# Peptides against a protein of PDB entry 7BBL: the designs that were tried, part 85

Target 1, 86 residues: chain A of PDB entry 7BBL
Amino acid sequence: IAQESLESQEQRARAALRERYLRSLLAMVGHQVSFTLHEGVRVAAHFGATDLDVANFYVSQLQTPIGVQAEALLRCSDIISYTFKP

## One batch from the design tools (peptide; made by RFdiffusion4, then SolubleMPNN)

Design b2_p26_5_s4
Fold by OpenDDE base, seed 1:
Structure b2_p26_5_s4 (fold): chain B 86 residues (1-86), chain A 26 residues (1-26)
Amino acid sequence: as target 1 above (86 residues)
Amino acid sequence: SVEEFVARLEEEIERERRLRAELEAA
């Protein structure tokens, strides 16, 4: 078979990473997620959904330093990292 | 709904699989 082009190899790599991300979202469904935000702020919330293109997180029962928010939107730009227990 | 979101995720995952398969076949 013909050698895959560099562009095709990069596309496959990106697709693989995208799939891994999407599978992680599947694992998050129905679970509480811990988010690390700017300035060391950490919050926990129940995962609801995301915008798959923008990666905004729609969550519920958001536990923040100033209280609990029933429903919230966490923008991708606000999130440094997140963890969850599958 | 949650079911719709999950379905969308699974569809998107399959899309990525198909893309990689097509690239490998080319």
Scores: peptide ipSAE 0.485, ipTM 0.885, DockQ to the pose 0.828
Fold by OpenDDE base, seed 5:
Structure b2_p26_5_s4 (fold): chain B 86 residues (1-86), chain A 26 residues (1-26)
Amino acid sequence: as target 1 above (86 residues)
Amino acid sequence: SVEEFVARLEEEIERERRLRAELEAA
């Protein structure tokens, strides 16, 4: 039997992680998400969509410490982490 | 639209699945 190369194994591992990420986005559709931003700032918003390549988040009803924004774009560089309830 | 995003998302997921399947079969 042919042994899978190390390169192929690494590619499969990366693909598995990518799929896991994408499935998490699918589970997020239509739900409110809590984002942790820089300096410990936490916001909540309804998930709309993402840029699959850059991981930017398009959200609505963004609740911030200083007010609510109807529609907003959260850049991946702004986000430390996020949590949601499936 | 949400429907279009979901469709693209599912397509991308399937692409990753096919990639792993091809690598596994090699």
Scores: peptide ipSAE 0.486, ipTM 0.887, DockQ to the pose 0.880
Fold by OpenDDE base, seed 2:
Structure b2_p26_5_s4 (fold): chain B 86 residues (1-86), chain A 26 residues (1-26)
Amino acid sequence: as target 1 above (86 residues)
Amino acid sequence: SVEEFVARLEEEIERERRLRAELEAA
């Protein structure tokens, strides 16, 4: 049985993970997303777009403990995790 | 626009698929 090289296997694995991420973004379009930030802060916002390379999230109607922001940018470094209903 | 963003996503997804296909064919 022909076996692909370790390097090829790793590249394929990375590509698979990248595709999964991109598909998740596609599924988020037009949906509200719940973000878990540092120190237990949780916010909800409508997904707008993201930078595919930097993974910055551009959102609207960001619900925070102190109020609602019409437009906001959530950096990847700010986010611990996020969930949404596809 | 939303349409432009979706188009970019679909293009990137196809790019990753193409890469995996090339790796599998090699």
Scores: peptide ipSAE 0.485, ipTM 0.886, DockQ to the pose 0.779; fails the geometry check
Fold by OpenDDE base, seed 4:
Structure b2_p26_5_s4 (fold): chain B 86 residues (1-86), chain A 26 residues (1-26)
Amino acid sequence: as target 1 above (86 residues)
Amino acid sequence: SVEEFVARLEEEIERERRLRAELEAA
């Protein structure tokens, strides 16, 4: 019987990855996230929201080496990696 | 708000799910 086209398979794969990403964001809601930034800087903050297209992180209670910021924006380009515990 | 963001996430997740379902049904 007819197989799904390669294009269709790729579309499904992309959709699956997108969903996984979105679900990860959902899992972050209300949790503290640890961010690794450039030059070894590591910060922690409570996850608030993101721009779903650009993946900017809107966070609160950002703990930095120089103090705590109540509200902050972490640009995707500034983030090397992040981890969180659901 | 958090509620609005969660709603957006859930909407997007459902969108992706519908897309995959449509592709599979084709």
Scores: peptide ipSAE 0.486, ipTM 0.886, DockQ to the pose 0.879

Design b2_p26_6_s3 (from b2_p26_6, 13 letters changed)
Fold by OpenDDE base, seed 2:
Structure b2_p26_6_s3 (fold): chain B 86 residues (1-86), chain A 26 residues (1-26)
Amino acid sequence: as target 1 above (86 residues)
Amino acid sequence: MSTEEFVARLEAAIREERERRRRLEA
């Protein structure tokens, strides 16, 4: 019997993860998102858009410990995790 | 970029990944 190559399996797995990520972005459009950053810093912002290749998050009304930024850019490297309520 | 444009880009990218998996399943 023919078996799917390991390479094909890995490629499918990567594609599945990417689709899952993209669907999460679609789900958070127009919603407030809570971001966990380094050193336990947590911020909340309204999700606007992202660069699909670099995963830069373009957000608005970013709530930080020192105030609110009307518009901001959160780099993927700055983000540990994020949560939202769809 | 408008919200509509971003959503369209997301939906297109999702379709691309789905199509990629379909090709890999064949």
Scores: peptide ipSAE 0.556, ipTM 0.908, DockQ to the pose 0.737
Fold by OpenDDE base, seed 4:
Structure b2_p26_6_s3 (fold): chain B 86 residues (1-86), chain A 26 residues (1-26)
Amino acid sequence: as target 1 above (86 residues)
Amino acid sequence: MSTEEFVARLEAAIREERERRRRLEA
């Protein structure tokens, strides 16, 4: 069996990471997610969807320190980290 | 976009990545 080229191996690794990311999104569907944002702000929201290319998070029932937003958009750049229970 | 539509998109994308990895195997 011929060995994969280095480029092929890198592409394979990238594809694996992409799949892992997508599967995590799938696991988030219908669940509440806790987001850590800048300045130590922490929010919780029900995960709705993302745009798979830009990674905007469309969420509902966003619980913020100052209130609840029925629908909200969280940009990937605004998110430090997130956790959820699948 | 509905939840069902989003899930379908995710599943399709996952399959695509899996197929890509299979094609890259030597």
Scores: peptide ipSAE 0.556, ipTM 0.908, DockQ to the pose 0.729
Fold by OpenDDE base, seed 3:
Structure b2_p26_6_s3 (fold): chain B 86 residues (1-86), chain A 26 residues (1-26)
Amino acid sequence: as target 1 above (86 residues)
Amino acid sequence: MSTEEFVARLEAAIREERERRRRLEA
């Protein structure tokens, strides 16, 4: 039985993490997500889609401190973290 | 892009990563 090289093992691990990330996006579809933005700002929105490479979040019904936006784009650079209930 | 299209793209990408791992193990 041939043993995997270290390089192959690392690539496999990275692929597994990428898959996990993608599955998390899949789990978010149709759910409200809570986003923590810079300076402690927290917003909630219904998850729509992302661009998988840049991780821009396209959301709807974004609840902000000053009102609700029907459609919105949250850039990856704006987001500190996010949570949701599957 | 519809929700269905986005889901399809996600599922395709997931399959791609799974296939990548299988190739790395082969």
Scores: peptide ipSAE 0.555, ipTM 0.909, DockQ to the pose 0.697
Fold by OpenDDE base, seed 1:
Structure b2_p26_6_s3 (fold): chain B 86 residues (1-86), chain A 26 residues (1-26)
Amino acid sequence: as target 1 above (86 residues)
Amino acid sequence: MSTEEFVARLEAAIREERERRRRLEA
């Protein structure tokens, strides 16, 4: 096996992180997810789907501090982190 | 998109990343 270039190593690292992310999405399917948003806002919702390129989260039964939304879209840029029970 | 379709897309994307890493290996 020849030595990988630094560029190749970085590309592999990015691919590994993306795969980990994708696997987390797969694990989220059919589960309620807790999202941490900016300014300490935390919400919970049932995970529906994402667009894999933009990473928008399509969710249902979104529990927010001001009420529950039957259907909602959470932008990736609004999400700091998320947790769920596999 | 159905749940099954979404899962299929995820699994395909995961396979794609694995294949990408393999191609990047020296």
Scores: peptide ipSAE 0.554, ipTM 0.907, DockQ to the pose 0.696

## One batch from the design tools (peptide; made by RFdiffusion4, then SolubleMPNN)

Design b2_p27_3_s1 (from b2_p27_3, 11 letters changed)
Fold by OpenDDE base, seed 1:
Structure b2_p27_3_s1 (fold): chain B 86 residues (1-86), chain A 27 residues (1-27)
Amino acid sequence: as target 1 above (86 residues)
Amino acid sequence: SLEAARAEFLARAAEALAEYRAVLEAP
């Protein structure tokens, strides 16, 4: 580490960010999350899981403007942002 | 199923975290 290359530094930085992100996902498990979708649509759902590479969200109790889905999949491309209360 | 997806997620997350730790702790 005394002679760490630029690419090694970048690798560590990426690892740190990914660890932080992954821990945030783990913290969301079982909690209700609010998702902001396109055209101002907002939905709430209990977080179950994601794909670590594609970032698909597997959720339950998805509350939409027209009803509730017991289980659902939210694709990353559908999501603008999300928030939750720990 | 959601149950299966969660199980896979948790397992893969544990593996990923171990890999990140190895990178961060490397001398």
Scores: peptide ipSAE 0.604, ipTM 0.911, DockQ to the pose 0.800
Fold by OpenDDE base, seed 3:
Structure b2_p27_3_s1 (fold): chain B 86 residues (1-86), chain A 27 residues (1-27)
Amino acid sequence: as target 1 above (86 residues)
Amino acid sequence: SLEAARAEFLARAAEALAEYRAVLEAP
């Protein structure tokens, strides 16, 4: 660490950010999350898992304007933002 | 299934966290 290169410092910084993001996902497991989709559509669902590569969200009890889906997959491309209460 | 996806996610997460820890703790 004492003689850590700039490249190594950048690697550590990236690792820290990735770890933070991953931990945030883990914190959502089992919790209801509110998703904001396109055209102002908002849905709520219990977070189950994500695809770390594509960032697909695997959820349960998806509440939509037309009903509830037991299990569903929300593509990252469909999601504008999401929030949840710890 | 959601169950399978969750299991995979948790496994991958554990692996990733271990890797990040190794990077962050490297002297």
Scores: peptide ipSAE 0.603, ipTM 0.910, DockQ to the pose 0.755; fails the geometry check
Fold by OpenDDE base, seed 2:
Structure b2_p27_3_s1 (fold): chain B 86 residues (1-86), chain A 27 residues (1-27)
Amino acid sequence: as target 1 above (86 residues)
Amino acid sequence: SLEAARAEFLARAAEALAEYRAVLEAP
């Protein structure tokens, strides 16, 4: 640790961030999440899973302005932000 | 299906977490 290289420090930093992100996803499993999409569109859905690489969000009970969709896929590129209550 | 996606996600998450732990715990 005392002689850790800059490269190693950066690797640890990335790992820490990725771990934190992943744990946050795990915490959301089964919970309703509020998603903010483009043009001010907001939807709510129960988080199911992601594919971790492309960051597609597999959700259920998607509440849209026109109704509820049982299952849906939200692409990361469609999402501006999201929040949930642990 | 959502169920299948969730199963895969949980499995992959466990693997990823183990990998990150290995990196973070390395001397």
Scores: peptide ipSAE 0.605, ipTM 0.911, DockQ to the pose 0.799
Fold by OpenDDE base, seed 5:
Structure b2_p27_3_s1 (fold): chain B 86 residues (1-86), chain A 27 residues (1-27)
Amino acid sequence: as target 1 above (86 residues)
Amino acid sequence: SLEAARAEFLARAAEALAEYRAVLEAP
């Protein structure tokens, strides 16, 4: 059998990583996610969707330290990290 | 709206997954 080309290997590796990331996002749909924002701010919200390219997070029931927003947009630049437990 | 964003996300996700599968299944 012939060895896979370097280009093909890199393409598959990239596809595998992107697939894994995308599946992780899909797993969060409809679930509560905890987001860590700048300045130590932590919020919880139900994950609705992202923009796959920009990674904006469209969420509902955003619980902030000072109130709840029914629907909100969390830009990727606002987010340090997020956690989700099934 | 969240509803519109969700619909678009799911549609784009399905398309992307199909593309990744095609790459990974290539001989």
Scores: peptide ipSAE 0.604, ipTM 0.911, DockQ to the pose 0.857

Design b2_p27_3_s3 (from b2_p27_3, 10 letters changed)
Fold by OpenDDE base, seed 1:
Order: C-alpha cells, then sequence, then structure tokens
Structure b2_p27_3_s3 (fold): chain B 86 residues (1-86), chain A 27 residues (1-27)
C-alpha cells in the first residue's frame, strides 16, 4: 500500500465502486424495482438477475401499462434509471 | 430460466466480490 503504483490505485478505486455496485444488485434480490424507461414509461418488476457485464435485467412480474409479463428481459439500453426499496 | 439465471448471477457475483476483496486488500 505504501508504494502503490498509480495503476494500482486506480484499480482499487474501480474495485471499490464495482463492489458497491454488486452489493447494490444483491440488495435488490427479492425486491420489486421501479424502472424508468424512455418516453416517460415506468414499469415495476421483481429483480431476478443481471449478466453483470451488459447489466441486462432479468426480471419477473413485469408490470407494464398494457399488462404483466411473468418473466422478461430489460436491456440496459432501454433503461434510464431504476430504484428500489431496500 | 429465471431461476437458473438467478443462481448463476449469485454465483458470479460472489466470485467477483471475492476477487475484488483481494484487490482491495492488496498491500
Amino acid sequence: as target 1 above (86 residues)
Amino acid sequence: SLEAARAEFLRRAARELARLRAVLAAP
């Protein structure tokens, strides 16, 4: 630690952020999440999983204005933001 | 299936967290 290279310091910084992100995803397990999509569309669904890479969301009980989908995939490109109650 | 995806997600997340911990703990 005393003589960490700049690269190492950056790596740790990235690692810390990634850890927080992953922990947040884990915290979403078993919770309903509200997703804000394009054009003001908002949907709610139970968090299932992500691919961790592209951050596609695999969800269940997706509530949309036109109905409920038992299981669905929300692509990262479709999502503007999301929130959930811990 | 979603169940399978969930299981894989949890496994991968755990593995990555362990990796990250190693990075953060490095002297």
Scores: peptide ipSAE 0.510, ipTM 0.891, DockQ to the pose 0.768; fails the geometry check
Fold by OpenDDE base, seed 3:
Structure b2_p27_3_s3 (fold): chain B 86 residues (1-86), chain A 27 residues (1-27)
Amino acid sequence: as target 1 above (86 residues)
Amino acid sequence: SLEAARAEFLRRAARELARLRAVLAAP
């Protein structure tokens, strides 16, 4: 550690942030997540998976204003924010 | 399918976490 270059230190910092992100995704497995979409639309769905890069969300039991969709894909570009209860 | 996506997600996440742990454990 003491011998690390600045680049190596930055790499470690980025790795730590990425690890935190991945762990947060894993924490959502099996939980219902609330998504805030555009135009004030909010939906709830059970988290299935993401693609880990574009952050597309593969979900089930998507509750929308017009009904429930068994399985759905929520693109990152459609999502403003999301929250869940661990 | 969602099941397939979940399986791939878990495999990929585990693999990447292992890679990250190696980076973080480096002296």
Scores: peptide ipSAE 0.514, ipTM 0.892, DockQ to the pose 0.794; fails the geometry check
Fold by OpenDDE base, seed 2:
Structure b2_p27_3_s3 (fold): chain B 86 residues (1-86), chain A 27 residues (1-27)
Amino acid sequence: as target 1 above (86 residues)
Amino acid sequence: SLEAARAEFLRRAARELARLRAVLAAP
């Protein structure tokens, strides 16, 4: 590892970030997540899954200002940020 | 279904994590 190239170091760094991201998604499984959307809208939903590509969030029990949606899809473009308590 | 999506997500995440671990474990 001490002799690894710069390219390898960068690859390792990218891999570490990706692993961290995936682990965070796995940590959300079965937990309620708070999503901050545009226009100050905030919703809460139970994390179901993502497609790992576009980062579409498949969620359940989506609590919105106008009611609860049993199952819903939140696109990455809809989300400003999200938080959860592991 | 959401259940099916969850199953697929877990399978894909596991496979990718395995690949990443191999990269990170390389000397």
Scores: peptide ipSAE 0.514, ipTM 0.892, DockQ to the pose 0.786
Fold by OpenDDE base, seed 5:
Structure b2_p27_3_s3 (fold): chain B 86 residues (1-86), chain A 27 residues (1-27)
Amino acid sequence: as target 1 above (86 residues)
Amino acid sequence: SLEAARAEFLRRAARELARLRAVLAAP
């Protein structure tokens, strides 16, 4: 560790950030998440899963202004931000 | 299905976390 190359240090930094991200996703399991979408639309849904590459969200019980969808896919391009209570 | 997506998510996340642990543990 003391004699890490710059490349190794960068690798560790990337790994640490990725680990933090993955753990945050896992923390969402079993929780309702609030999503902010375009045009000021906000929806809530139970977190199901993501694809770890694109960050598409697979959710259930999606509460929208026009009704509830049992299962839904929220594409990364649809989402401005999201929040949840751990 | 949501069930399939969840299973795949958990599997992949666990695998990647294990990989990352190894990277971070290396001196």
Scores: peptide ipSAE 0.510, ipTM 0.891, DockQ to the pose 0.797; fails the geometry check

Design b2_p27_3_s4 (from b2_p27_3, 8 letters changed)
Fold by OpenDDE base, seed 2:
Structure b2_p27_3_s4 (fold): chain B 86 residues (1-86), chain A 27 residues (1-27)
Amino acid sequence: as target 1 above (86 residues)
Amino acid sequence: SLEEARAEFLRRAAEELARLRAVLAAP
């Protein structure tokens, strides 16, 4: 019976996680995302794009406690978590 | 622009997914 190497298994595991992440990003296209930021601040915005590596979020219609920004950039360092409904 | 960023995002995501599929589909 064929058994893949440990290295191959690890590569598959990493690939699977990355694929899951990318597909989740694609699923956010055209949807509003809720972001939890520091100090308990929560904002909502329509997902535009990411740079895939640094995980900067380019968003539109960012709803903040003090108003709405037409376009904005959220750095991964600013984000604690995010959720969306596909 | 956001439009350009979206286009680039979709392109890059598709290309990376293709590479990942090759890894996951390997016998």
Scores: peptide ipSAE 0.483, ipTM 0.882, DockQ to the pose 0.832
Fold by OpenDDE base, seed 3:
Structure b2_p27_3_s4 (fold): chain B 86 residues (1-86), chain A 27 residues (1-27)
Amino acid sequence: as target 1 above (86 residues)
Amino acid sequence: SLEEARAEFLRRAAEELARLRAVLAAP
């Protein structure tokens, strides 16, 4: 590490950020996540999976203002933010 | 299916984390 190049150090920094992101996704497994969508709509659903790139969320038991959907796909473009309790 | 998506997600996440560990473990 002490002898690595600047480029290598930058690569490590990017890797650290990516690792943190992936671990946060894994931390959501088995938990209910709250999503804030457009127009102030908020929904909650059990985290299933993501595609790790586009950040589409595959979820179950999606609780919407008008009912519950067993399984659903929340596109990244539909999501403003999300949060969960580890 | 959701089950298949979950399996693929876990697989890919594990593989990528392994690659990242290699990068972060470099001297």
Scores: peptide ipSAE 0.486, ipTM 0.882, DockQ to the pose 0.748; fails the geometry check
Fold by OpenDDE base, seed 1:
Structure b2_p27_3_s4 (fold): chain B 86 residues (1-86), chain A 27 residues (1-27)
Amino acid sequence: as target 1 above (86 residues)
Amino acid sequence: SLEEARAEFLRRAAEELARLRAVLAAP
């Protein structure tokens, strides 16, 4: 890594962050995730997948105030934050 | 289907991680 250009250093930094993000997504596989949506709405669902670039969440057993949805798509724009327990 | 989406997700994630490792391992 000696004499890396500034751009290369920045690329590595971005790569490191992206790697951490991806690993966190993988860690969610098979786990229930709690999503905080707008208007203070919180839902829980089992993580299925994401599209990585857009970060839409494909989930199952979505628990909402009005019931449980077997499979659902949570758009990134709908999500404020999410948490899970490994 | 969710199953297919999961499979694709795992595949893509693995591939991207490999690419990232290459970047991070570069001299």
Scores: peptide ipSAE 0.486, ipTM 0.882, DockQ to the pose 0.791; fails the geometry check
Fold by OpenDDE base, seed 4:
Structure b2_p27_3_s4 (fold): chain B 86 residues (1-86), chain A 27 residues (1-27)
Amino acid sequence: as target 1 above (86 residues)
Amino acid sequence: SLEEARAEFLRRAAEELARLRAVLAAP
């Protein structure tokens, strides 16, 4: 840490942000998450997993305007935002 | 399956967190 380069500091900063992100994903495990999709569509589902890279969401009990899917995959490209309560 | 995806997710997340901790702990 002593006299670390700017590059090293930036690397640690990126690492810290990534860690926070991963921990937030883990915090969603076992919880229902509300997703906002395109065209104002909002759905709710229990968080199962992600691929960690693109952040595609593997979920269960997906409640959509046209029905409920026991298991489903929500691609990150389809998601505008999401929220949950720890 | 969702079960398999969950298991893989947890495994990968744990591994990456470990790598990140190493970076953050570096002098």
Scores: peptide ipSAE 0.484, ipTM 0.882, DockQ to the pose 0.764; fails the geometry check

Design b2_p27_4_s1 (from b2_p27_4, 9 letters changed)
Fold by OpenDDE base, seed 5:
Structure b2_p27_4_s1 (fold): chain B 86 residues (1-86), chain A 27 residues (1-27)
Amino acid sequence: as target 1 above (86 residues)
Amino acid sequence: SAVDAARAAFLARLREALAEQRAVLEA
C-alpha cells in the first residue's frame, strides 16, 4: 500500500493547524473573551480584532478590576492566556 | 470607532488568509 511521504504529512499537519488557528480567530468575533494577565489579573472584553499573529487585541467594554474601558488595546506581551465560548 | 475600523480590516485580512490557506491545500 502506498504511503504518504513524511514531508507531505507534515505539510498537511501544519496546514490543518493554521486553518484551525484562523478559524478560532473568526470564532471570537462578536464574543466576550476572558484574558488572564500577569499577576493573576483577569479581565473580560468584547472581541474586536487582532493582528493575524495575535500581537494585539482590539477590544471593547474591557472589564478590569478598577473599572470599564469602552475601548482598549491589549498587547500579546501582557496576555498569558485567553478563553471564550463560541 | 477605532475598534470598528480595526474589526473591518481584520475581517478582510482574515478572509484573505483563509483563501490563501485553501489555495495551499489545493496546490
Scores: peptide ipSAE 0.442, ipTM 0.862, DockQ to the pose 0.647
Fold by OpenDDE base, seed 3:
Structure b2_p27_4_s1 (fold): chain B 86 residues (1-86), chain A 27 residues (1-27)
Amino acid sequence: as target 1 above (86 residues)
Amino acid sequence: SAVDAARAAFLARLREALAEQRAVLEA
């Protein structure tokens, strides 16, 4: 029985993760995203764009505990996690 | 706006990245 090499299996696994990540970014387009920031701060915003290599988010209508920002940049270093509804 | 411009550029980059991924997998 033919079987692919271990290296090939690992490459496919990495490729699958990469594709999943990229498709998740695409799925965010046009949706609101909820961010968990430091010290229990949670914000929500409309997704605009990210960097493909670093989770920097360009967003609009950022709802913060102290008000709404029309447009904002959330840096990777600011974000603990994020969620959205596709 | 800045976000609009970023979105346009992002979508272009994302399209290219996905196409490249598919090409690699099908090579």
Scores: peptide ipSAE 0.440, ipTM 0.861, DockQ to the pose 0.656
Fold by OpenDDE base, seed 4:
Structure b2_p27_4_s1 (fold): chain B 86 residues (1-86), chain A 27 residues (1-27)
Amino acid sequence: as target 1 above (86 residues)
Amino acid sequence: SAVDAARAAFLARLREALAEQRAVLEA
């Protein structure tokens, strides 16, 4: 059996991760996402869009501790983590 | 709205990215 090179193995691994990432973005479409922001602030919003590098989140109905914002842009630098139900 | 416009553009980019990803894997 021919041994696959390390470079080829790493290439396949990166490709697999990339596909999983892209699929996760697609899975968010039409769903509410929960964001953990700085200072322990947690918000929820309806997912609209991102950049493909997830630099920004375009969301609607952003539920914050001080009220609801109809539309908002969340920057990557503002976000610690996020979760959603596919 | 701005979010609607962003979503449309995002979906287009995402479809393109997925297509390109498949092409890379099949190459």
Scores: peptide ipSAE 0.443, ipTM 0.863, DockQ to the pose 0.664
Fold by OpenDDE base, seed 2:
Structure b2_p27_4_s1 (fold): chain B 86 residues (1-86), chain A 27 residues (1-27)
Amino acid sequence: as target 1 above (86 residues)
Amino acid sequence: SAVDAARAAFLARLREALAEQRAVLEA
């Protein structure tokens, strides 16, 4: 049996990661997401959408230390990390 | 709302992206 080339293996690995990323976005639909921002600030919001490229998050019911925002945009540069329960 | 509109567009883009990825994986 012919062994898969290194290039092919790398392409497959990248494709797998892309697939996982896209599936994770789909999994967030309709769920609340917890975001960790700068200075240890943590907020929670209902996932709305992203732009797939820049990773900007369009969310609703954003719970912040100063109140709740009906709708908001969280830029990739503002986010340190995020978690959610699918 | 703006978020609802963004969600609709997002789902469409996501569907397309997933389809494209499947094509790549099957190639």
Scores: peptide ipSAE 0.440, ipTM 0.862, DockQ to the pose 0.684

